# Peptides against a protein of PDB entry 6O8C, part 226

Target 1, 262 residues: chain A of PDB entry 6O8C
Amino acid sequence: VGLRYEKISLPKIHPRYDLDGDASMAKAVTGVVCYACRTASTLLLYQELMRKGVRWLVELVKDDYNETVHKKTEVVITLDFCIRNIEKTVKVYEKLMKVNLEAAELGEISDIHTKLLRLSSSQGTIESSLQDISSRLSPGGLLADTWAHQEGTHPRDRNVEKLQVLLNCITEIYYQFKKDKAERRLAYNEEQIHKFDKQKLYYHATKAMSHFSEECVRKYEAFKDKSEEWMRKMLHLRKQLLSLTNQCFDIEEEVSKYQDYT

## One batch from the design tools (peptide; made by RFdiffusion4, then SolubleMPNN)

Design b2_p30_5_s4 (from b2_p30_5, 18 letters changed)
Fold by OpenDDE base, seed 5:
Structure b2_p30_5_s4 (fold): chain B 262 residues (1-262), chain A 30 residues (1-30)
Amino acid sequence: as target 1 above (262 residues)
Amino acid sequence: MRYEVPLLPEREPVVPLSGGGGLEPLLELL
C-alpha cells in the first residue's frame, strides 16, 4: 500500500556563462521542481485520505466489536436459561428417584448439565479476549488513531505552498534566461545580472529539493511505515473478533441441541 | 500572459499502486 514516486535530482549546473546552456539548465531545473511540487501535493492528499480511512476503519472495528459483544450476551442468556432449566429437571428427577421412579433418564440429564457447564466456562475466555480488544481500541490504546494525526505531513505545514513559492522564483528566472537566449548577446550589465540570477536559481532549486526531501518525502515515508504497521495490527484484531463471533455461534448451536430437554 | 509552466511529459508523478484510487487500497485489505 502507498504511492510510488521517482527519486529526482537536480541537473548539474555548469559554472561557465552560456546563454543556451543556462536557458536549457533553467528549463530542466523548473521541470524537476515542478515535479517535486506535484509529488508533494499528491503525497499530502494520500496522507489525508489515509487519515480518513484510518478513522473509518476504527469505527468499523468498533461496530464489529459491539456486534460480537451483543452476540456473546445472547448466547450467555440462552446458556444460563438452559442451565437453570436442566437444574430444575435434575431436582425433579432426584425427587422421583426417592420413590424409585425413572432412574435411567437422570444419567443423560446429568451429562447434559455437565456439557452446559463446560460451555459456560468457555464464556470467561471470550470475555477476557473482548476486554483485551476493547483496551486496544480505547483512547490511548495500542490501536488508537492518534499516530495518524502526529505522523507525516499536514495541510497546516504549508509544505506544498512553500515549494510553489520557490517554483515561482525559479520559473521567473527561466523565462528571463529564455529572453536572454533570444538576444544571443547581452550587454555587460545584463550579463552580470544573468550570472547573479543563475546563482539565485541554484539557491532556490537546492532549497526546494532539500525541503521536498526532508519535509515531504521523509515524513511521508514515516507515515507510510506507521500506517502499514497499524493496518496489519487492525486486520489481525478484526480476525480475532471474527473468531470470537464464530465461537459464540458454535456455543449457540451446541446449546440449541439441548433446548428440547429444557 | 498566463505562464504555462512547461508540463514535463505526463508521467504521473506518483503512480498509485495498481489497487484502486483513494480509500480503495484500504478497502481491498478489508
Scores: peptide ipSAE 0.008, ipTM 0.468, DockQ to the pose 0.065
Fold by OpenDDE base, seed 1:
Structure b2_p30_5_s4 (fold): chain B 262 residues (1-262), chain A 30 residues (1-30)
Amino acid sequence: as target 1 above (262 residues)
Amino acid sequence: MRYEVPLLPEREPVVPLSGGGGLEPLLELL
C-alpha cells in the first residue's frame, strides 16, 4: 500500500575546482532536488486523498451501523409481539385444561415460548456488541479519524514550497556553472565566486534533501503505517457489524416460523 | 530559448495497483 518512490541521494561533490565537473554535478543535484519536489508533492496529494477516503469510510460504516441498529429494533419489536401473543395463548389453554381439554397442543406452544425467550436472551449480546462498535466509532474512540489530521504532511506545512525555494537557488547556481563552463577559464575573482557558489550549492542541496527526508518522507511513512493499521481495524469492525446484521436476520427468520401460531 | 533542464527520466511514482492493502480494501468495500 502507498506510493512507491525511489530513494534518491545527492551525487558526490568533489572539492576540486573543475568547471566541467562542477556544471555536471550541479545538473545532477538539480535533477535530484527536482525529483524530491515532485515526490513530496505526490506524497502530499496521496495523504490528502487518503484523508478524504478515511472520512468517507467512517461515514459509510456509521450508516451500516445505523441500519443494523434499525434492523435490530424491528426484530426486537416483532419478537416481543410474538412472545406476548404466545403468553396469552398459553394462559387461554391453561384455563381450558381445567375444563378437561387435551394437553397435546399446550406442549408445542410451551416449546415455542421457550425458543422465543432464548432468541430474546441473545439480543442482549447483539446490543452489547453494537455498543462496543459505537464506542469505537465515536469521537475519541479507538477508530476515530483524528489521527489522519495529526499524522503526515499537510498543505499548511508548505514543505513543497520550501523545497521549491531551495530548488530555485540550486537551479540559479547550475545556470551560472553552465556559463562558467562555456567560458572555459574564469578570472581570479570569478573563480572565487564559483568556489563560493559551489559551497552554497552543497548547502542548499543538503538542506533540501534533509527537509525532504525528515519533513516529507518520514512523516508520509508514519501516516502510511497508521493508515494501514487503522484500515485493518476498520475492515475488521465492518465484518463484525455485518455478522451482527446477519444475526438479526437469522432471529427474524426464526421468529417468522412461529407467527402462524400466534 | 528556455532550455528545459532534461528532467531525469519520469519514473512516475508507480502506485502499485496490485498491492493488496490500500485501495483494494476500499475497492472491495464498493
Scores: peptide ipSAE 0.007, ipTM 0.455, DockQ to the pose 0.068
Fold by OpenDDE base, seed 3:
Structure b2_p30_5_s4 (fold): chain B 262 residues (1-262), chain A 30 residues (1-30)
Amino acid sequence: as target 1 above (262 residues)
Amino acid sequence: MRYEVPLLPEREPVVPLSGGGGLEPLLELL
């Protein structure tokens, strides 16, 4: 998932003085740098939207975590209650067996007690898994959103505005070359100014395209790759939480079968 | 002394950014 942009290149600048060629080249350069400005703005907007989506997904996964912790706590309380009641029943039956009770009923209650103790042992695995998940979601954890504030481009970098300043300088030279073309022939001093402005056009165009490539495109690609990796890890963590919640329901259902014996 | 002006690269065709890449792919993952 990501914005598709075209790889744009500057047009070839012919070194020879030519009013028709230079006006046409300046128009093409203006078009390329204008595309770079629009693309940089769109790439910035996409990253800001992704940062909002990352924060929203972190809160959603914290809610899923809190629900799982709540359900685990309910199951622990219920299971501990059932274990304590069956242990009381076993102690009563052991006292009565000294008088005439069938060994079969004590066997069944002892089997239920053993099953509940096995269910209780699985709670430690659920707890350790929830602690791992909590550590990963914590500030400074592996799934913290801190990377989204460090990676890519930000409005504070003013990269779009820097490109716009260069585009304005290029556009001014293009309008001058359009006038020079209309004159068909320049005086010697005006010809020297035109040649100098052609060098400025090249300088501003090269600076704009370098800035676009290094400060906008490359940083966006790094942000995109990091966002895809992080998103995959978050979706995996949500599946782990759902699995832990289901294990809590399975324990609750199994404990409910023995509540009638307590 | 001929000052050679450095050559800029040739223009590849600019395909218009079709603007329609909404949040839809993120919503299908939810």
Scores: peptide ipSAE 0.007, ipTM 0.413, DockQ to the pose 0.128; fails the geometry check
Fold by OpenDDE base, seed 4:
Structure b2_p30_5_s4 (fold): chain B 262 residues (1-262), chain A 30 residues (1-30)
Amino acid sequence: as target 1 above (262 residues)
Amino acid sequence: MRYEVPLLPEREPVVPLSGGGGLEPLLELL
């Protein structure tokens, strides 16, 4: 999961004044920082998309939960109805048996009653599991999306814009060095400016790469790791919900076999 | 997606990055 990016490094900057070398170096630096800007933008976009996906998945799992609760409620009502009817029937047969009626039918009804009571006992486990799930999905629960708003990078951090400013400064110097290269020889003052701009280039490049590494990449990696952890937990919870839903269907199916006796 | 370090094109984009234009064209060519 996540975006794959290549680890980029600044080219070695030679301290020697060399118009050809300096222009070539400045080109390479510009390329590296440009890549950092694009990567930072893409990493930001990915995180924003993931935040949307996280919210969507939370709502989807809440819907799955509500459906399971509804189904559980239906099954409980049906089961309780069947149990009450069978209990009435048993009481009628017990009264009739005192008047010499057949014991065989009472045995079958008693077995059905016992089966329905076993099914009813499973409802407590389903309820407890649903309560646990509800607690995890609740605001401040273990599966709340709060982490997605705390971790990673946000548009408000303006990290891409900060990198873009540095890239602009670097690009201006690169274009100047391209001109300087075309002149083949600079006057003394221009040579001193070129040397100074080379130092600025290095400063801006180093600052850009530090900012990219610390404020974009590292925060993205932390966001990614938390996203992967959260996603695993959410998928597990969703499987648990599906299992509970299936248990409700299994109970319903089993109860349906005895409806003709109720 | 895999992102590779783009090399600046050898040929400059025809659109001079005059002082106020975003590096957008350069970013597209990178």
Scores: peptide ipSAE 0.000, ipTM 0.308, DockQ to the pose 0.023

Design b2_p30_6_s1 (from b2_p30_6, 9 letters changed)
Fold by OpenDDE base, seed 3:
Parts: sequence; structure tokens; C-alpha cells
Structure b2_p30_6_s1 (fold): chain B 262 residues (1-262), chain A 30 residues (1-30)
Amino acid sequence: as target 1 above (262 residues)
Amino acid sequence: EEREKEEEEKKEEFEETLKELEEAFKEEEE
């Protein structure tokens, strides 16, 4: 769930010299650009927090992976030991059969051996799955977090500061227009300055809005979309790890049933 | 796409307003 922001638009600007209208317009512009500054700051903060969250999740999943690998290793050792013991038993019974003793028990032991070998084969599949997961989490893998450092806006971009500078210029003009309004009528030279400042106001406002839309909002949306996609993939991977862990436990349980024959 | 169109329309409206302002300022200087 991303931050909701309102669509920002500049007020309509009238070309006609009007002290009351110009002051009102300047006030509205100041408000809009002020909102842009605050929004840009909020969007930046959100992204920084998300980057921290991404790093945290990566470490968590790596820990889950390592735990699964450890469990798998334990099961492999146990299984191999059990197989070796059963194979020794089979050899003994085969020798006894040559002497015409205890043919019926050999069949049961051989069946157990076959079952254990099947379990051993499943370990290979688990290993392959773990390797796949490892490759995906590795640097340059499909689930690498490099995008989090590349996408979106960063403090180093100084977008908020740039917008603030423009806001300061706009605010200064607004305060002057408020004074001009109070005078009701300006001298010719002051009127020309007012007109010039009105043009400056528009340029600053336009620059601010363009910067906000292109450098703040657009990049934020790209970051948000990428983060959502990545998070879904990571959650799925975590589920896969849990499944593999459960498979290891299942194998361990099955092997434990045959330990009495060894 | 609709949001981009609305933003483009607003940008166009703003640019048009700026042009009108520039023209109005030129007419007052004449």
C-alpha cells in the first residue's frame, strides 16, 4: 500500500494586471508548491524506510535458507548412515541364504533398502531446489536488492531542497503582492516591477511542478511498483524454503522408522 | 494513461496560460 497523494495543479493565472487577483493567485501558488515540497519529503522518507525493510527481509530470508541447508545436511548424514547399515545387513542375509537359512527375512530388508534409496534420491531434488534459491538470492540474481538502491528518489538528489528554493522565491513574491494589494494603486515603476515579478512567479511555479512530477512522483511510482513485485517474489521464495524444510523433516521421520533394523 | 493525459492537459493549459501572459505583457509594452 503506497502513500496516497493528491494530484497537484497550479491555479489559473490571468494575464491582466490586477492587484487583488495577483495576490490571490500568488497565495494559491504558494500553497500548491508548499504541498509539493511536503509531499516530496514524505515520498522520500517512505522510500528510505522501504529500503531498510528490503535489506531486513533479505537477511531474514538468508537466515531461513541457511537453516534449511543445515537441516538438509543433518538428514543426509542420518540417511546415509542408515543406508550403510541396511546394506551390511543385506550382505549378511545373502550369505545365510547360500546356506539355506532364513529366506523370508531377506525380502523385507531388501524392501527397506529400496525405500531408503528412494528417499536418498529425493535429497537430490531438495539440493537442486536449494541451489536454485541460492542463485536467485546471490548478487546479480533475480531477487537481488540492487534495484532498491537504483530506483526511486534519494536524499542525494536534493529534490526537496530544490523545491524549497523555488518555494522561497515564490513566497517572497507573494508577500510583495500582498503589500502591493494594500497600496491599492502602484506608481508606474512599481507596477512594472509587479508585472515582472508575476512572470518570475510563473516561471518558478512551472519549474517546481515539473520537477515534482518528473523527478519525485514518477520515480516514486517506479520504485513502488518494483518494490511490490520484489516483495511478492520474496514471499514466495520464503514459502518454498518452508516447504523444503518440511520435506527434510518428513524424510527424517521416515528414516527413524527403519533405525530399529540397524 | 488517463492520469498522464490529465497532466499533459494541465501542462498544456498552463503553457497556454503562460503564452497568453507573455502575449498580454507584450501588448502592454507596445
Scores: peptide ipSAE 0.019, ipTM 0.439, DockQ to the pose 0.507
Fold by OpenDDE base, seed 1:
Structure b2_p30_6_s1 (fold): chain B 262 residues (1-262), chain A 30 residues (1-30)
Amino acid sequence: as target 1 above (262 residues)
Amino acid sequence: EEREKEEEEKKEEFEETLKELEEAFKEEEE
């Protein structure tokens, strides 16, 4: 998952004064830096959308957690009520057994009581698992989304705008080199200006490529890697929540089988 | 530290390239 972009490099720059070659080189440089601007904008947009997605997923998982906790609480109440009723019944049958009445029924009820106590013990494991999930989702937890605000590039960094300024400078020089090419020969002063502009072009181009690589691409890749890792963990956590929910339903179903005895 | 080194190396390479260009432009003026 992520945007694919082509690795871009500046064309080879020849130090030789060549009006045709310089115009062609300037055109190529303009194209490369233009691509960098567009790519930087796309990478920024992707990250902004991903941040929105991350926030949405966090809220979704929190809702799932709250629903699971609610269901668990309901099951605990039902189970405790059932256990209390069975215990009362056991006491009654124990008294009846002292007078030689209904011994076979006492054995069955005692077995039900034992099964209910086993179900009650499993609730402790579910509670512990829910607490672990809660701790991971909590502020400062392992699944906190603070990284999404820190990693990557942001509109406030103005990376696209900075690259656009450099692109404008490069484009101006390119158009001048196109004119110079059309003249076929330049006067001495114009030739010196051309040579100077060629140096400026290289300076702007290198600055643009450095900025693109270091401030746009590298930070994007870090954001992407972090987002993929976090997403895998969140999906796993969501599966755990689903498993816990299913366990609660299984317990509720099992308890319902014994309600006729209470 | 490694990022600073890579940035310094790229800066040095660029400065060397600029110097080579400046020298080449001077040689064409002679």
Scores: peptide ipSAE 0.017, ipTM 0.437, DockQ to the pose 0.505
Fold by OpenDDE base, seed 5:
Structure b2_p30_6_s1 (fold): chain B 262 residues (1-262), chain A 30 residues (1-30)
Amino acid sequence: as target 1 above (262 residues)
Amino acid sequence: EEREKEEEEKKEEFEETLKELEEAFKEEEE
């Protein structure tokens, strides 16, 4: 899960003044930092899409929860109604039994009553499970999505723009080094400028790579790890909700069988 | 974790290379 990117490193830079070597090095550095810019933009886009997905999933799961709660409530009402009807029937049969009538039917109805009471007891467990799920989904709960806004990189950080500025500086120096290479020999003053530009190139490249690694990659990986963990928990929670829903349907089906006796 | 270590190692290697360059430039200015 997550975007795969290639590990990038700056080329080895030789301290020696060499017009051919310096042009080649500058080209390589430009390529690496260019890749960093593109990668940073891709990582940012991925995170923004994931944040949207997280928000969407939270709302979906909340809807699933509400549906399950509604179904549970419906089943409780139906079950309670059925229990009350069976209890009335039991009372009628008890009165009839005093007149020497139908003992066998009373036994069957009493068994049904016992089964219904057991089903009613199971509703307490379902309710407790739903309450637990609700607490986990609530603000500040274990499945809160606040991390998605805190972790990772954001457009407001302007990481891509910062890297692009550094890339522009590096590219400018690279083009100058190409010209210097074409001259084969530089005057003393031009040679000194070339040396200074090489130092600037190193500075910009180092700054770019540090920024990329620390502010882009590291934060992305932290976001990725957190998102994977959170997603696993959310999927598990959805499975729990589905299980609870199915339990409600099972109870409803069983109750429907007994309604024919009421 | 291994990727973070490799990135840190590469960063260290780069910083070392920069230091070497800075030293070499200082020696050429003297």
Scores: peptide ipSAE 0.020, ipTM 0.449, DockQ to the pose 0.394; fails the geometry check
Fold by OpenDDE base, seed 4:
Structure b2_p30_6_s1 (fold): chain B 262 residues (1-262), chain A 30 residues (1-30)
Amino acid sequence: as target 1 above (262 residues)
Amino acid sequence: EEREKEEEEKKEEFEETLKELEEAFKEEEE
């Protein structure tokens, strides 16, 4: 579940010179850009934490995979040994049947042999599934974590710092507009400076909003969507590994029943 | 997708407002 943030919008800009209105507008702009800075920082932190989580999960799943492969290998060895022993027993009984007509015991052993061969065939399916999982986890595979380094925002982008610089400029103008409001009337030159500062404030605000939307929010959302998709696939893969492990245990248990006949 | 469209629309509205403001400031400097 990704971070929820509120949609931010700049207040309406009035071109008319109004000391009270301009101070109020500048305050609102300062608030919006301040929220953008905090939100950008939170979004960045979330992504960094998710990247750590992704790396951790990859290692965990690799460990699960290796354990499953080990168990599968153990079962294959046990199964092959059991098959070889049953085949030897079948040969002995075939020789004995030439001497004593105990057909019932040979039939039972032959049925066990057939069942073991079916179990051996199922190992091929397990192997194929493990190979598929390995291919998906491999570099360049469908579950590679390369996206986590490419998608989203990074500390090196300095998005928060860039927004903070813009916020500082806006805040400075806001404080000046509070002073201008307190003067109630400005001289002509001061009025012109106020108008120019208003233009600068709008420029900085627009730049902040565009940077926040395009470089922070959009990239975050892309990262979030990719991470959610990847996480779902990884969790599903872990369930598949567990299923394969359980299948190996089931085969081992079934083989153990036949070891008493060898 | 709908939220992205709304943000783009607001961005466009703001850019239009900025253009109008810039034009108004140029007219006052003349």
Scores: peptide ipSAE 0.019, ipTM 0.446, DockQ to the pose 0.387; fails the geometry check

Design b2_p30_6_s2 (from b2_p30_6, 12 letters changed)
Fold by OpenDDE base, seed 2:
Structure b2_p30_6_s2 (fold): chain B 262 residues (1-262), chain A 30 residues (1-30)
Amino acid sequence: as target 1 above (262 residues)
Amino acid sequence: SEEEEERKKLEEEFKKTLEELEKAFEEEEK
């Protein structure tokens, strides 16, 4: 479940001058922006790890594909060899039948030949499936990982650093407000500075929250959604490859049984 | 994953902090 960042609008800082209230407010704001910084850092780390994971998964699937292709090729060679041997045997028996030898053996060999040809036809279907998978894994294909580099937040965006700068400004004002609170009463000039700093605090806080929500959370959610969809598709693809590999093994096993008759 | 759990914890803490802030501002309107 994605961060439903409810647009928590920073509550309107009330214009009322209150040293105790302002110190408490400043403390709370500092806390919120601090959490935003930590969260942004965590979200960034997650995305970077996921990008590494995506690259790893792509390589893994490519390896699976290559292994499947290799196995398919091996089976094709074995099958073709077996078919050629059976065809030679059929020709020999056909010549012998002209001399009134038993027809039962020829019938069995002919049935084996027919079965082998059916297996050969199934190899064409496997080849077509492998070609489809290859196209999907190719650059620009449906399972391309280009989205992982485009979506989300990146270290180069320096979102955490930007938020940290704002946090530093807010923290400085908070410490001043803590001092102001301790004084209980401010001189006119100090009061005016306090009021001005309160406005600055609000400005920095608003900027921080806006940046966090729009540049960090929103982009992260988009990345997460795309990653989940992509991973589901990749896992399905791996299952398809495994199925094709198993089909090749099944064909090989069946062919081996017929080789005992040749 | 452990990272996802840590993220969820941070999100919950963040939400609580925001709620506290909202309450604090509502009290100032009174």
Scores: peptide ipSAE 0.015, ipTM 0.488, DockQ to the pose 0.046
Fold by OpenDDE base, seed 4:
Structure b2_p30_6_s2 (fold): chain B 262 residues (1-262), chain A 30 residues (1-30)
Amino acid sequence: as target 1 above (262 residues)
Amino acid sequence: SEEEEERKKLEEEFKKTLEELEKAFEEEEK
């Protein structure tokens, strides 16, 4: 789950002045930081897509909830109607018995009534479960998606842009080091500039790597972990909704068997 | 489950996106 990225590290930087070595080192550093920039961009994109996915899933589950509530309501209405009809029938038969009229079906009807009442009792449990689900889906609930806005990296952080700036600086130094290498020997002043640029390169590189690790990778990993946890909970919730829906269908099916008696 | 299917779909979309990004990266390295 999530994007795979390779752990990158800066090459060893030797303090000794070496035009060939410095050019090679600078090239390697440029490559590493370039990779960091691209990776940061990819990680950001992934998170943005996940945020969209999270919002989508929330809406999907809300729709599922509404459908379940609707189904439950329908079943309750049907069940209540059936119960009322059966109760009327029971009363009629009871009166018939009082006047010594034949009521052979009274026992069967009474049994049906008992079964319907049992079914009705289950509706309370379903209602409670739906209320719990609603509370979890509500703003501030346990399944709120606030984490998606808090965790991870965001475009507003400008991490990619910051890394790109550093990469540009590093790249410029690298190109200069290529030129220096081609000269084979530098005058004293140019040598001093080279040494200074090498220090700058190191500074920019370390800053880039630190930023990448702490502000991109670390936050991404945190986002990933939160997303996985949240996703598991949401999926579980959806399963619960499905279960409740199925229970409603089961009740409806059973009630339909008794409608012929009403 | 339907949930697993939807999650799978999302994962597939992400995978495709990642593949596209990887390709783009390879092209830039050339």
Scores: peptide ipSAE 0.019, ipTM 0.511, DockQ to the pose 0.017; fails the geometry check
Fold by OpenDDE base, seed 5:
Structure b2_p30_6_s2 (fold): chain B 262 residues (1-262), chain A 30 residues (1-30)
Amino acid sequence: as target 1 above (262 residues)
Amino acid sequence: SEEEEERKKLEEEFKKTLEELEKAFEEEEK
């Protein structure tokens, strides 16, 4: 689940002045930081996509909820109407029974009435479940998507741009070290500059890796974990809604069987 | 563009992630 990326680390930076070694090291550092930049960009894009997906899913589930509520309401109206009609029928047959007519039919109708009342009682449970779901979907509820706005990295953080700046500095030093290597020997002043640049390279590289790890990867992982948890809960909720909808359909079907008596 | 292709890949990954979560949930309910 989520994007896969490789763990990266900086190569060892030797303190010894070595033109060949320093060029090779600088090349490796450049490669690592390049990868960090690309990875950070990819992680950011993924998170932005997920945020869009989260918003979309929230709206979808809200629609599902509304449809379920609508169906429930429809069934309640139908059921109540059926119950009222059956109750009227029961009263009529009770009067007929007093004159010794249709006693057997009264029993059947009474049983139907009892079944309908039981179905009506089940609607209360469905209503309670819907209310619970509504509360969970409400602002501040357990399924609120506030985390999606807070967690992870955002374009406004400009993490990729910050890494790119550091990469540019590192790359410049790398190119200089390639030139230095080609010279085979540097004058004293040039050697001192090389040494200073090596220190700068170390600084930039360390800063880049720290930023990548702490501000990009770590935050991404936190976002990913929360997104997975939230997604599981949302999927479960959708299944609950589907179940409730199916229950409503089942009740409607059952009621339809008794329409001949109403 | 390369960015558009990357976006498409991410979208596919997103879909796969959803499918995996759905599958995992179904397995948990069994």
Scores: peptide ipSAE 0.022, ipTM 0.529, DockQ to the pose 0.011
Fold by OpenDDE base, seed 3:
Structure b2_p30_6_s2 (fold): chain B 262 residues (1-262), chain A 30 residues (1-30)
Amino acid sequence: as target 1 above (262 residues)
Amino acid sequence: SEEEEERKKLEEEFKKTLEELEKAFEEEEK
């Protein structure tokens, strides 16, 4: 899961003045920082897409929740109606028993009444579970998606742009070093400029790599880990909702068996 | 599971998008 990237490092920069070596080093540094820019852009895009995916999944689970609540409500109404009818029937048979009429059927009706009351109690458990799910999905709940806006890198951070600026500076120095190499020998003043530019290249490269590792890669990895954990929890919650829905259907089916006695 | 398949589908779409972008960058470098 997630985008694979290669671990990059800067080549060793030697302090010795060497036109051929410095040109080669500058080329390598340019390549590394260029890779960092592209990678940072790709990592940012991945995170933005994942944020959209997170929002989509939240809406999907909310829809599932609402459907489950609706089904539960229907079952409660049906069950309550059935219980009321059975209670009326029980009263009738109790009167018949007092006058020494048919009493054998009273036991069966009473058993049905007891079963219906047990089903009613199970509805309380389902309600409690739904309330728990609702609390987890609510703002500030355990499954809130606020982390998606807090974790990782964002376009507003301008990480890619910052790296690009550094890359431009490095590239300019590289092109100059390529020209210097072609000259084979430099005058004293040009040699001093070359040495200063080499120091600048080092600082730009170090800054770029530090920024890439600390502000791009590290934050991306944190976002990735958190997103995977959150996604797993959300999918589990969806399965719980499905289970609750199925329990409601099972109760409805069982209640339908007793409707003939009402 | 169906949920895992949906997640996988989303991931594949993201990968495809990233690959297309990478190709576009390679073409610009040529």
Scores: peptide ipSAE 0.019, ipTM 0.503, DockQ to the pose 0.017

